# Designs tried in a protein design run: peptides against a protein of PDB entry 4BOS. Part 11

Target 1, 163 residues: chain A of PDB entry 4BOS
Amino acid sequence: PVLTRTVVPADNSCLFTSVYYVVEGGVLNPACAPEMRRLIAQIVASDPDFYSEAILGKTNQEYCDWIKRDDTWGGAIEISILSKFYQCEICVVDTQTVRIDRFGEDAGYTKRVLLIYDGIHYDPLQRNFPDPDTPPLTIFSSNDDIVLVQALELADEARRRRQ
Target 2, 163 residues: chain A of PDB entry 4BOS as posed
Amino acid sequence: PVLTRTVVPADNSALFTSVYYVVEGGVLNPACAPEMRRLIAQIVASDPDFYSEAILGKTNQEYCDWIKRDDTWGGAIEISILSKFYQCEICVVDTQTVRIDRFGEDAGYTKRVLLIYDGIHYDPLQRNFPDPDTPPLTIFSSNDDIVLVQALELADEARRRRQ

## One batch from the design tools (peptide; made by RFdiffusion4, then SolubleMPNN)

Design b1_p28_2_s3
Fold by OpenDDE base, seed 5:
Structure b1_p28_2_s3 (fold): chain B 163 residues (1-163), chain A 28 residues (1-28)
Amino acid sequence: as target 1 above (163 residues)
Amino acid sequence: SAAAARKALGEARNAARAAAAAALAAAL
């Protein structure tokens, strides 16, 4: 088995596309972003005490309007929200630093998904199997440390290629 | 502070930083 990268469009919604891909078992749908942006805005709006200006860098309402735009980028706040929503650990391997940032690691989730990030763009990761009839895996056990090692190896290779 | 770290992430938007990520994940 080998961990591979599925390249998604380098548009303003690559994070949402990538998360959707892994949590839905390998479904590539760049048109998923508007709904996911609305979902995040709805969650943020529902808890203005937690999602304060100190957290968001702007008012709760301003953030909600901003994230729903089709040209704004998602990041750590959005990943954290999506981790909780989908009840899975989201692991982001950074090609610039060759490190993994784990979102939801203390929540006790049994599943994890993986993204690869280069400072600008997100792509989803999947495990491919030698048997071509076995479909790729995008949802892993949260105890699968091998996939994290493979992700680091993939990121290191990407760094060497300046990907 | 955790709040300051989260704000910095918000400003960077697509950034994924370990320290702020951990603080945010623990708070959610």
Scores: peptide ipSAE 0.029, ipTM 0.673, DockQ to the pose 0.030
Fold by OpenDDE base, seed 4:
Structure b1_p28_2_s3 (fold): chain B 163 residues (1-163), chain A 28 residues (1-28)
Amino acid sequence: as target 1 above (163 residues)
Amino acid sequence: SAAAARKALGEARNAARAAAAAALAAAL
């Protein structure tokens, strides 16, 4: 398909690398993770009333210390925070279930980015063009449902390869 | 609860926490 996967390192920070890639228009920078972890921690620390133990699964301070470790994994809460920070819908296609989880879908964002997730790893998705001089697109309209169909196609193919 | 679910699944986090994710996303 026109939508393709860019494999990022499996270094426990693949979520952050993948988000950075898509929101920066296709820039692969595995070294972005420490700052992105700090960004998450700063946002969480800024609102301890909302980011309570009930939400985080640990105290606000414990979470902030935990997420800043280089070997801890981000997930739904981190994606939600990053969606708000970057003011875009983050769509995660799951290759195990062939479904898309849409983060920020009710926020009224005009932009959408896509990740692919296999249960242990995140990668960014991009749209390639026939013209080699036209750079791949990573930021889509939130009304572009074709890209979601293409993401499901990629997930379905990945699932078939594992079965 | 969301906290209990996270504890049961361990510290590894995934995107498949749809119900909790949707509620959180709507609140942000």
Scores: peptide ipSAE 0.029, ipTM 0.674, DockQ to the pose 0.031
Fold by OpenDDE base, seed 3:
Structure b1_p28_2_s3 (fold): chain B 163 residues (1-163), chain A 28 residues (1-28)
Amino acid sequence: as target 1 above (163 residues)
Amino acid sequence: SAAAARKALGEARNAARAAAAAALAAAL
């Protein structure tokens, strides 16, 4: 089995598209972003005490309006929210640093999904199988550390290609 | 510290940050 990257559009909604892809088992749907942005805004609005200006960089209401725009980027806060919403660990491998940030690692989830991040763009990762009749896997066991090693290898190769 | 992690999250929220991720994961 080989871990591979699926390049999604760089349309400012790559995080949402990438998360949707992995949690839905490999469904590429760039049109998912508006609803996912709305979901994020709803969750943030529901807890203004936690989602404070210190975290958001703006008021809770301003953030909610901002994240619903089609030209604003999702990041760590959005990933953490989506991890909780989908009840899975979201592992982001960074090609700039060749490290993995694990969101939801303390929540006790049995499943993990993987994204690759280059500082401005997110893409989903999937495991391909030799058997052509076996579809790619995007949802892994949270105990599958081999996939994390493979993700680091992909990130390291991506970094070398940019050098 | 958790405070520093939250600050980093606010300042560079688009990036995946280990320190911010850990602090946020503990709070959610």
Scores: peptide ipSAE 0.028, ipTM 0.658, DockQ to the pose 0.027
Fold by OpenDDE base, seed 1:
Structure b1_p28_2_s3 (fold): chain B 163 residues (1-163), chain A 28 residues (1-28)
Amino acid sequence: as target 1 above (163 residues)
Amino acid sequence: SAAAARKALGEARNAARAAAAAALAAAL
């Protein structure tokens, strides 16, 4: 089995598309982004004391309006929120540093999903199996550290290719 | 502190960074 990358559209919503892909077991649906943006806005709006200007870089209301735009990017805040929403660890392997950033690692989730990030674009990762009739796996055990090693190897290769 | 964690989270908002993940965990 090998860990592979599925390239999703670079349409400003790649984070949302990538997260949706992995948490739904390998379903590519770029149309998921508007709803996911609204979901995040709803969560942020529900807790203005926590999601303050110190976190958001703008007022709670301004952020909610901003994140619902179709041309704004999600980042660490959005990943953190989605990790909690989907009740899974979201592991992001960064090709620039060849490091894995783990969101939700202390929450006690039994599942983890993996994304690859190049500083601008997010793509989902999946494990392909030798049997072509076995569908790729996108949801891993939080105890599966082998997949993290494989992700680092994939990121290192991507870094060397500058891709 | 929670305040420091929130600041770190905000500063790293647009990037998938370990510091942001840790900051959120500490702040929650």
Scores: peptide ipSAE 0.029, ipTM 0.655, DockQ to the pose 0.026

Design b1_p28_3_s1 (from b1_p28_3, 9 letters changed)
Fold by OpenDDE base, seed 3:
Structure b1_p28_3_s1 (fold): chain B 163 residues (1-163), chain A 28 residues (1-28)
Amino acid sequence: as target 1 above (163 residues)
Amino acid sequence: VPARSAEERAASRAATAARLAAAAAAAA
């Protein structure tokens, strides 16, 4: 089994496309962003006490309007929200630092998904199997530490190749 | 083509992560 990267479009919605890909078992749908943006806005609007200006950098309403634009980028806030929504740990391996940032790590989720991040762009990760009849895996056990090692190796290789 | 520069995007993501970390530390 080998962990591989699926390159999604380098548009403003790469995070949403990447998350959708991994949580849906490997479905590439670049058109998923508008609905996911609205989902995030809905969740943020529902909890103004937690999603405060201190976290958002703007008022709750301003954030909701901002995230629903098609030209704004998702980040840590959106990842944390999507982790909670999909009830899974989202692990982001950074090619610049060769480290993994884990979102939802203290929530007790049994599942994890993996993204690779280069400082501006997100892509999804998947495990490919030698048997062509076995489909790639995008949802892993939260106890699977091997996939984290493989993600770090992939990030290290990407850093060395500068891509 | 992104509306924001690469620098602006990187800065925004870093700032957001810092805010989340600070909030988590304060809540601990």
Scores: peptide ipSAE 0.023, ipTM 0.583, DockQ to the pose 0.136
Fold by OpenDDE base, seed 1:
Structure b1_p28_3_s1 (fold): chain B 163 residues (1-163), chain A 28 residues (1-28)
Amino acid sequence: as target 1 above (163 residues)
Amino acid sequence: VPARSAEERAASRAATAARLAAAAAAAA
């Protein structure tokens, strides 16, 4: 089995498209972003004490308006929220640092999904199998540390290609 | 409102991540 990346459109919503892809088992839907943005805004608006200005860098209302725009990019806050919403660990391998940022790692989730990040763009990762009848896997056991090693290898190769 | 550049969006994401990390560290 080999860990591979599926390149999603390099639009403003690559994070949302990538998350949707992995949590839905490999469904590519570039049109999913507006609803996911609305979902994020709803969750943030529902808990202004937790999602404070100190975290958001702007007022709760300003953030909600901002994230619902079609030209703003998601980041750590959105990943954290989506991890909680989908009840899974979201692991982001960074090709610039060759490190994995784990979101939801202490929540006790049994499943994890993986994204690859290059400093600007997010793509989803999946495991391909040599058996053509076995579809790619996007949802892994939270105990599967092999996939994390494979993600680091993939990131290292990507970094080398840029240098 | 003018569209933000890729660079501005990237910087915004980095800043957001830093703020989130700082908040988490302070709460620990």
Scores: peptide ipSAE 0.025, ipTM 0.586, DockQ to the pose 0.048
Fold by OpenDDE base, seed 5:
Structure b1_p28_3_s1 (fold): chain B 163 residues (1-163), chain A 28 residues (1-28)
Amino acid sequence: as target 1 above (163 residues)
Amino acid sequence: VPARSAEERAASRAATAARLAAAAAAAA
């Protein structure tokens, strides 16, 4: 079994497309972003005390309007929210630093999904199997640390290709 | 609201991450 990336469109919604891909078991749907943006806005609006200006960098209402635009990019706060919503760890391997940021690691989730990030663009990761009849896996056990090692190896190779 | 460039969007994501980290540190 080998961990590979599926390149999604380099549009304003690559994070949403990538998250949707992994949590839905490998479904590529570039049109998923508007609803996911609305979902995030609803969650943020529901807890203005937690999602404060200190965290958002703008008022709660301003953030909600901003994230629902079709030309704004998601980041760490959106990943955190989606981790909680889908009840899974979201692990992001960074090809610039060859490190993994784990979102939701303290929540006790039994499942994890993986993304690869180059500083601008997000792509989903999947495990392919030698048997062509066995579909790729995108949802892993939160105890599967081998997949994290494989993600680091993939990121390291990507970094070397840019060097 | 004006359209954002790719560079502005990248900077915005970095800034958001920094704000979250700062908030977590302040709570510790």
Scores: peptide ipSAE 0.024, ipTM 0.585, DockQ to the pose 0.047; fails the geometry check
Fold by OpenDDE base, seed 2:
Structure b1_p28_3_s1 (fold): chain B 163 residues (1-163), chain A 28 residues (1-28)
Amino acid sequence: as target 1 above (163 residues)
Amino acid sequence: VPARSAEERAASRAATAARLAAAAAAAA
């Protein structure tokens, strides 16, 4: 089995497209972004005490309006929220540093998904199997540390290609 | 680990909705 990258459109919604891809088992749907943006805004708006200006860098209302725009991108806050929503750990391997940032690691989720990030763009990762009749997997056990090693190897390769 | 079933996804969404409702009530 090999961990591979699926390149999603390099639009402002690559994070949402990538998350949707992995949590839905490998479904590429670039049209998912508006609803996911609204989902984020709804979650943030529902808890202004937790999602404070200190966390958001802007008022709760300003953030909600901002994230619903089709030309704004998500980051750590959005990943954390989506981790909670989908009840899974989201692991982001950074090709610039060859490090993995784990979101939801302390929540006790049984599942994890993986994204690859180059400082600007997000793509989803999947495990391909030698048997062509076995579909790729995008959801892994939260105890599967081998997939994290494979993600680091993939990121290191990507970094070398760009250097 | 297999992909999440439609039922699991629905359950996750329902659980999240409940959490959101609770948060909204607490903030009111």
Scores: peptide ipSAE 0.028, ipTM 0.663, DockQ to the pose 0.018

Design b1_p28_3_s2 (from b1_p28_3 with H4V T5S A7E A9R A16V A20L)
Fold by OpenDDE base, seed 4:
Structure b1_p28_3_s2 (fold): chain B 163 residues (1-163), chain A 28 residues (1-28)
Amino acid sequence: as target 1 above (163 residues)
Amino acid sequence: RPAVSEEERAASRAAVAAALAAAAAAAA
């Protein structure tokens, strides 16, 4: 088995497309972004006490309006929210630092998904199998540390290609 | 091929909807 990257469009919504891809088991749908943005806005709006200006850097309402724009980028806040929504750990391997940032690691989730990030763009990761009849895996056990090693290897290779 | 089930997503959506309703009621 080998961990591979599926390149999604660099259309400002790559985070949402990537998350959707992995949590849906490998479905590439760039058109998912508007609803993903709306989902995040709804969650943020539902808890203004927690999602305060201190957390968001802007008022709750301003954030909700901002994240629903088609040209704004998702980041750590959005990943954290999506981790909670989909009840899975979201592991982001960074090609700039060759490290993994884990979101939802303390929540006790049994599942994890993986993204690769280069400082600008997010892509989803999947495990491909030698058997062509076995579909790629995008949802892993939270105890599967091998996939984390594979993600680091993939990130390291990506970093080397950029140099 | 595992995926986040529609049931799980539906449950989460319901929780969000309930939270929004509760927040709206509290704000009124």
Scores: peptide ipSAE 0.023, ipTM 0.594, DockQ to the pose 0.017
Fold by OpenDDE base, seed 1:
Structure b1_p28_3_s2 (fold): chain B 163 residues (1-163), chain A 28 residues (1-28)
Amino acid sequence: as target 1 above (163 residues)
Amino acid sequence: RPAVSEEERAASRAAVAAALAAAAAAAA
């Protein structure tokens, strides 16, 4: 079993494509972003007290308009929202620092998914198996810390290659 | 290549990176 990277299009919506890929069990759909952006905007708009200007860096309405644009990139706020929506921990391994940023780690989720981030692009991660009849795994147990170690190793190799 | 200026993309990426770094720092 080897943890590998699936390269998604280097468009402005790579985070959304990557999240969709892992939470749907390995389905690549670059056209998923507009609806995911709309979903996030709806969630943010529904709770202006929680998603305050202090959190968003802009007014609630300004954020909603901003995130729905097809040329804006998602980040920590969007990952946090998607973690809550899909009820899973989202782990982002950063190739620049060889660290894992965990979102939803205190929510008690039983499952986790993994992304790799290089500072300008997100890609999804999956576990490949030697058995060709066993499809890649994208959803892991939240108790599977081995996959986190493998993600760090993958990130370290990517850093050496400047990826 | 997306129909977005390099400057706009760079600004967006910087904002994402800053937010991610802030979240990581806050997680202690």
Scores: peptide ipSAE 0.019, ipTM 0.596, DockQ to the pose 0.033
Fold by OpenDDE base, seed 2:
Structure b1_p28_3_s2 (fold): chain B 163 residues (1-163), chain A 28 residues (1-28)
Amino acid sequence: as target 1 above (163 residues)
Amino acid sequence: RPAVSEEERAASRAAVAAALAAAAAAAA
């Protein structure tokens, strides 16, 4: 089995598209972003004590209005929220540093999904199998550390290719 | 293909709805 990336549109919503892809088992739907943005805003608005200015860098209300725009980027805060919502660890391999940032790693989730990040763009990762009749896998066991090694290898290759 | 189940997503959505209701009540 080989870990590969699926290139999603380089619009401002690549994080949301990528997360949707992996948690839905490999469904590419760029139109998912508005609803995912609203979902995040709803979660943030529901807990103003936790999602404070200290966490958000702006007021709770300002953040909610901001994240619902179609031209604002998601980041670590949004990944953390989506990890909790989908009840899975989200592992982001960074091609610039060849390191993996793990979100939700202490939550005890049984599942993990993987994204690849180049500093501005997110893409989803999937495992392809030699058997053509076996569909690609996007959701892994949280105990599958081999996939993390494969992600690091993929990121290193991407870095060498300047991506 | 393996995916987050609709049941799990539904449960999460329900939790969000409950949290929103609680927040609205606290703000009233």
Scores: peptide ipSAE 0.023, ipTM 0.601, DockQ to the pose 0.017
Fold by OpenDDE base, seed 5:
Structure b1_p28_3_s2 (fold): chain B 163 residues (1-163), chain A 28 residues (1-28)
Amino acid sequence: as target 1 above (163 residues)
Amino acid sequence: RPAVSEEERAASRAAVAAALAAAAAAAA
């Protein structure tokens, strides 16, 4: 089995597209972003005490309006929220540092998904199998540390290619 | 923490490692 990336559009919504891809088992739908942005905004709006200005860098309402724009970027806040919403670890391997940041690792989730990040763009990762009739896997066991090693190897190779 | 401009957020919110590194540094 080989871990590979699926390149998604660089349209300001790559994080949302990538998360949707992996949590839905390999469904590429760039049109998913508006609804995912709204989902984030609704969750943030529902807990203004937790999602404070200190966390958001702006008022709760300002953040909600901002994240719903089609040209604003998602980041750690959005990944954390989506991890909780989908009840899975979201592991982000960074090609610039060749390290993995794990979101939801302390929540006791049994599943993990993986993204690859180059500093401005997110892509989803999947495991391909030798049998072409076996569909790729995007949802892994949270105990599968081999996939994390494979992700680091993939990121290291991408770094050498300036990807 | 202080409020950031919309432009700064648009440019930096995609960063994961930087945000986590800052949090770790503050806790150390």
Scores: peptide ipSAE 0.020, ipTM 0.589, DockQ to the pose 0.026

Design b1_p28_3_s3 (from b1_p28_3, 9 letters changed)
Fold by OpenDDE base, seed 4:
Structure b1_p28_3_s3 (fold): chain B 163 residues (1-163), chain A 28 residues (1-28)
Amino acid sequence: as target 1 above (163 residues)
Amino acid sequence: VPAVSAEARAASRAAVAAALAAAAAAAA
């Protein structure tokens, strides 16, 4: 089994497309972004005490309007929200530093998904199997540290290739 | 093989649908 990258469109919504891909078991749907943006906005709007200006860097309403734009990028705030929403760790391996940022690691989730990030673009990661009849895996045990090692190896290779 | 639970997916779909409906209502 080998961990591989599925390249999603660089359309400003790559984070949402990538998260959707991994949590849905490998479904590529770039059209998911508007609804996921609205989902995040709804969650943020539902708890203005928690999602304060200190966290958002703008008012709750301003953030909600901003994240629903089709040209704004998701980041750590959105990943944190999606981790909580999907009840899984979201592990982001950075090709520039060959480090993994783990979102939701303190929540006790039993599942993790993996993204690869190059400083601008997010892509989903999946484990492929030699048996062509075995579909790729995108959801892993939160105890599966081997997949994290594989992600680091993939990121290191990407860095060497300037990808 | 771990997977996102059916309940989590259902909650996700419901939440997205609700958000979409709210957005549509606000835009109307």
Scores: peptide ipSAE 0.029, ipTM 0.680, DockQ to the pose 0.022
Fold by OpenDDE base, seed 2:
Structure b1_p28_3_s3 (fold): chain B 163 residues (1-163), chain A 28 residues (1-28)
Amino acid sequence: as target 1 above (163 residues)
Amino acid sequence: VPAVSAEARAASRAAVAAALAAAAAAAA
């Protein structure tokens, strides 16, 4: 088994496309972004006390309008929200630092998914199996630390290739 | 497809539908 990345479009919605890919079991659908953005906005709007200006860096309403634009990037705030919504740990391996940021790590989720990030672009990660009839795995056990090691190895190789 | 994916899809669709309805109501 080998961990690989699937390159998604660099269309400002790569985070949403990547998250959708991994939580849906390997479905590449760039058209998911508007719906994903609206989901985020609805969650934020529903709890203005929790999603405060201090957390968002802008008013709740301003954030909701901003995230629904088709040209705004998702980041740590959106990953945290999506981790909670999908009830899974989202692990982001950074090729610049060869470090993993784990979102939802203290929530007690039984599942984890993985993304690779180069500072400006997100891609999803998947485990490919030798048997071609066995579909790639995108949802892992939160106890599977081997996949984290594999992600670090993949990120280190990407860094060396400047990819 | 894992159970978490199926459940998440259903929840997502419902949430988006509700958000669209709320936006339409606010614009009226």
Scores: peptide ipSAE 0.022, ipTM 0.629, DockQ to the pose 0.021
Fold by OpenDDE base, seed 1:
Structure b1_p28_3_s3 (fold): chain B 163 residues (1-163), chain A 28 residues (1-28)
Amino acid sequence: as target 1 above (163 residues)
Amino acid sequence: VPAVSAEARAASRAAVAAALAAAAAAAA
């Protein structure tokens, strides 16, 4: 089994496309971004006490308007929200530092998904199997530490290739 | 093989499908 990267469009919504890909078991659907943006905005708007200016870096309303734009990039805030929504760890391997940032790691989730991040762009990760008839795996056990090692190896290779 | 919450997946798929249907209807 080999951990591989599926390149999604660099259309400012790569985070949302990547998350959708992994949580849906490997479905590439860039059209998911507008509704995922709206979902995040709805969640943020629903709890202005928690999603404060201290967390958002802007007012609750300003953030909601901002994240719904088609040209704004998602980041740690959005990943955290999506982790909670999908009830899974979202593990982001960073090619710049070759480290994994884990979102939802303390929530007790039994599932994890993996993204690769180069400082600008997000892509989803999947495990390919030797049997061509076995579909790639995108949802892993939170006890599967091997996939994290493989993600680090993939990130290191990507860094060497300037990816 | 673990899976994400069925509720979360259903909500996500339904939202995307609804948005696409609405957009298609508006553009038709």
Scores: peptide ipSAE 0.028, ipTM 0.637, DockQ to the pose 0.029
Fold by OpenDDE base, seed 3:
Structure b1_p28_3_s3 (fold): chain B 163 residues (1-163), chain A 28 residues (1-28)
Amino acid sequence: as target 1 above (163 residues)
Amino acid sequence: VPAVSAEARAASRAAVAAALAAAAAAAA
């Protein structure tokens, strides 16, 4: 099995497209972004005590208006929210540092998904199998540390290619 | 394919479908 990258559009919504891809088992749907933005805004608006200005860097209402714009970027806050919503670890391997940030690692989730990040752009990762009749896998056991090693190898290769 | 939360995935798909339907209606 080989871990590979699926390049999604660089349209300011790459994080949402990438997360949707992995949690849906490998479905590329760039049209998912507006409603994923709305979903995040709804979650944030529902708990202003937790999602405070200290966490958001702006007021709760300002954040909700901001994240629903089609030209604003998702980041760590959005990944954390999506990890909780989908009840899985979201592991982000960074090609600049060849390190993995694990979101939701302390929540006891049994599943994990993987993204690759170059400092601005997110892409989803998938495991391809030698058997062409076996579809790629995007959802892994949270005990599968081999996939994390493979992600680091992929990131290291990307770094060497300046990707 | 292993599953994340079935409820979460269903909600996501429903939301996307609703958004696409609304966009199509607005463009008509």
Scores: peptide ipSAE 0.027, ipTM 0.607, DockQ to the pose 0.029

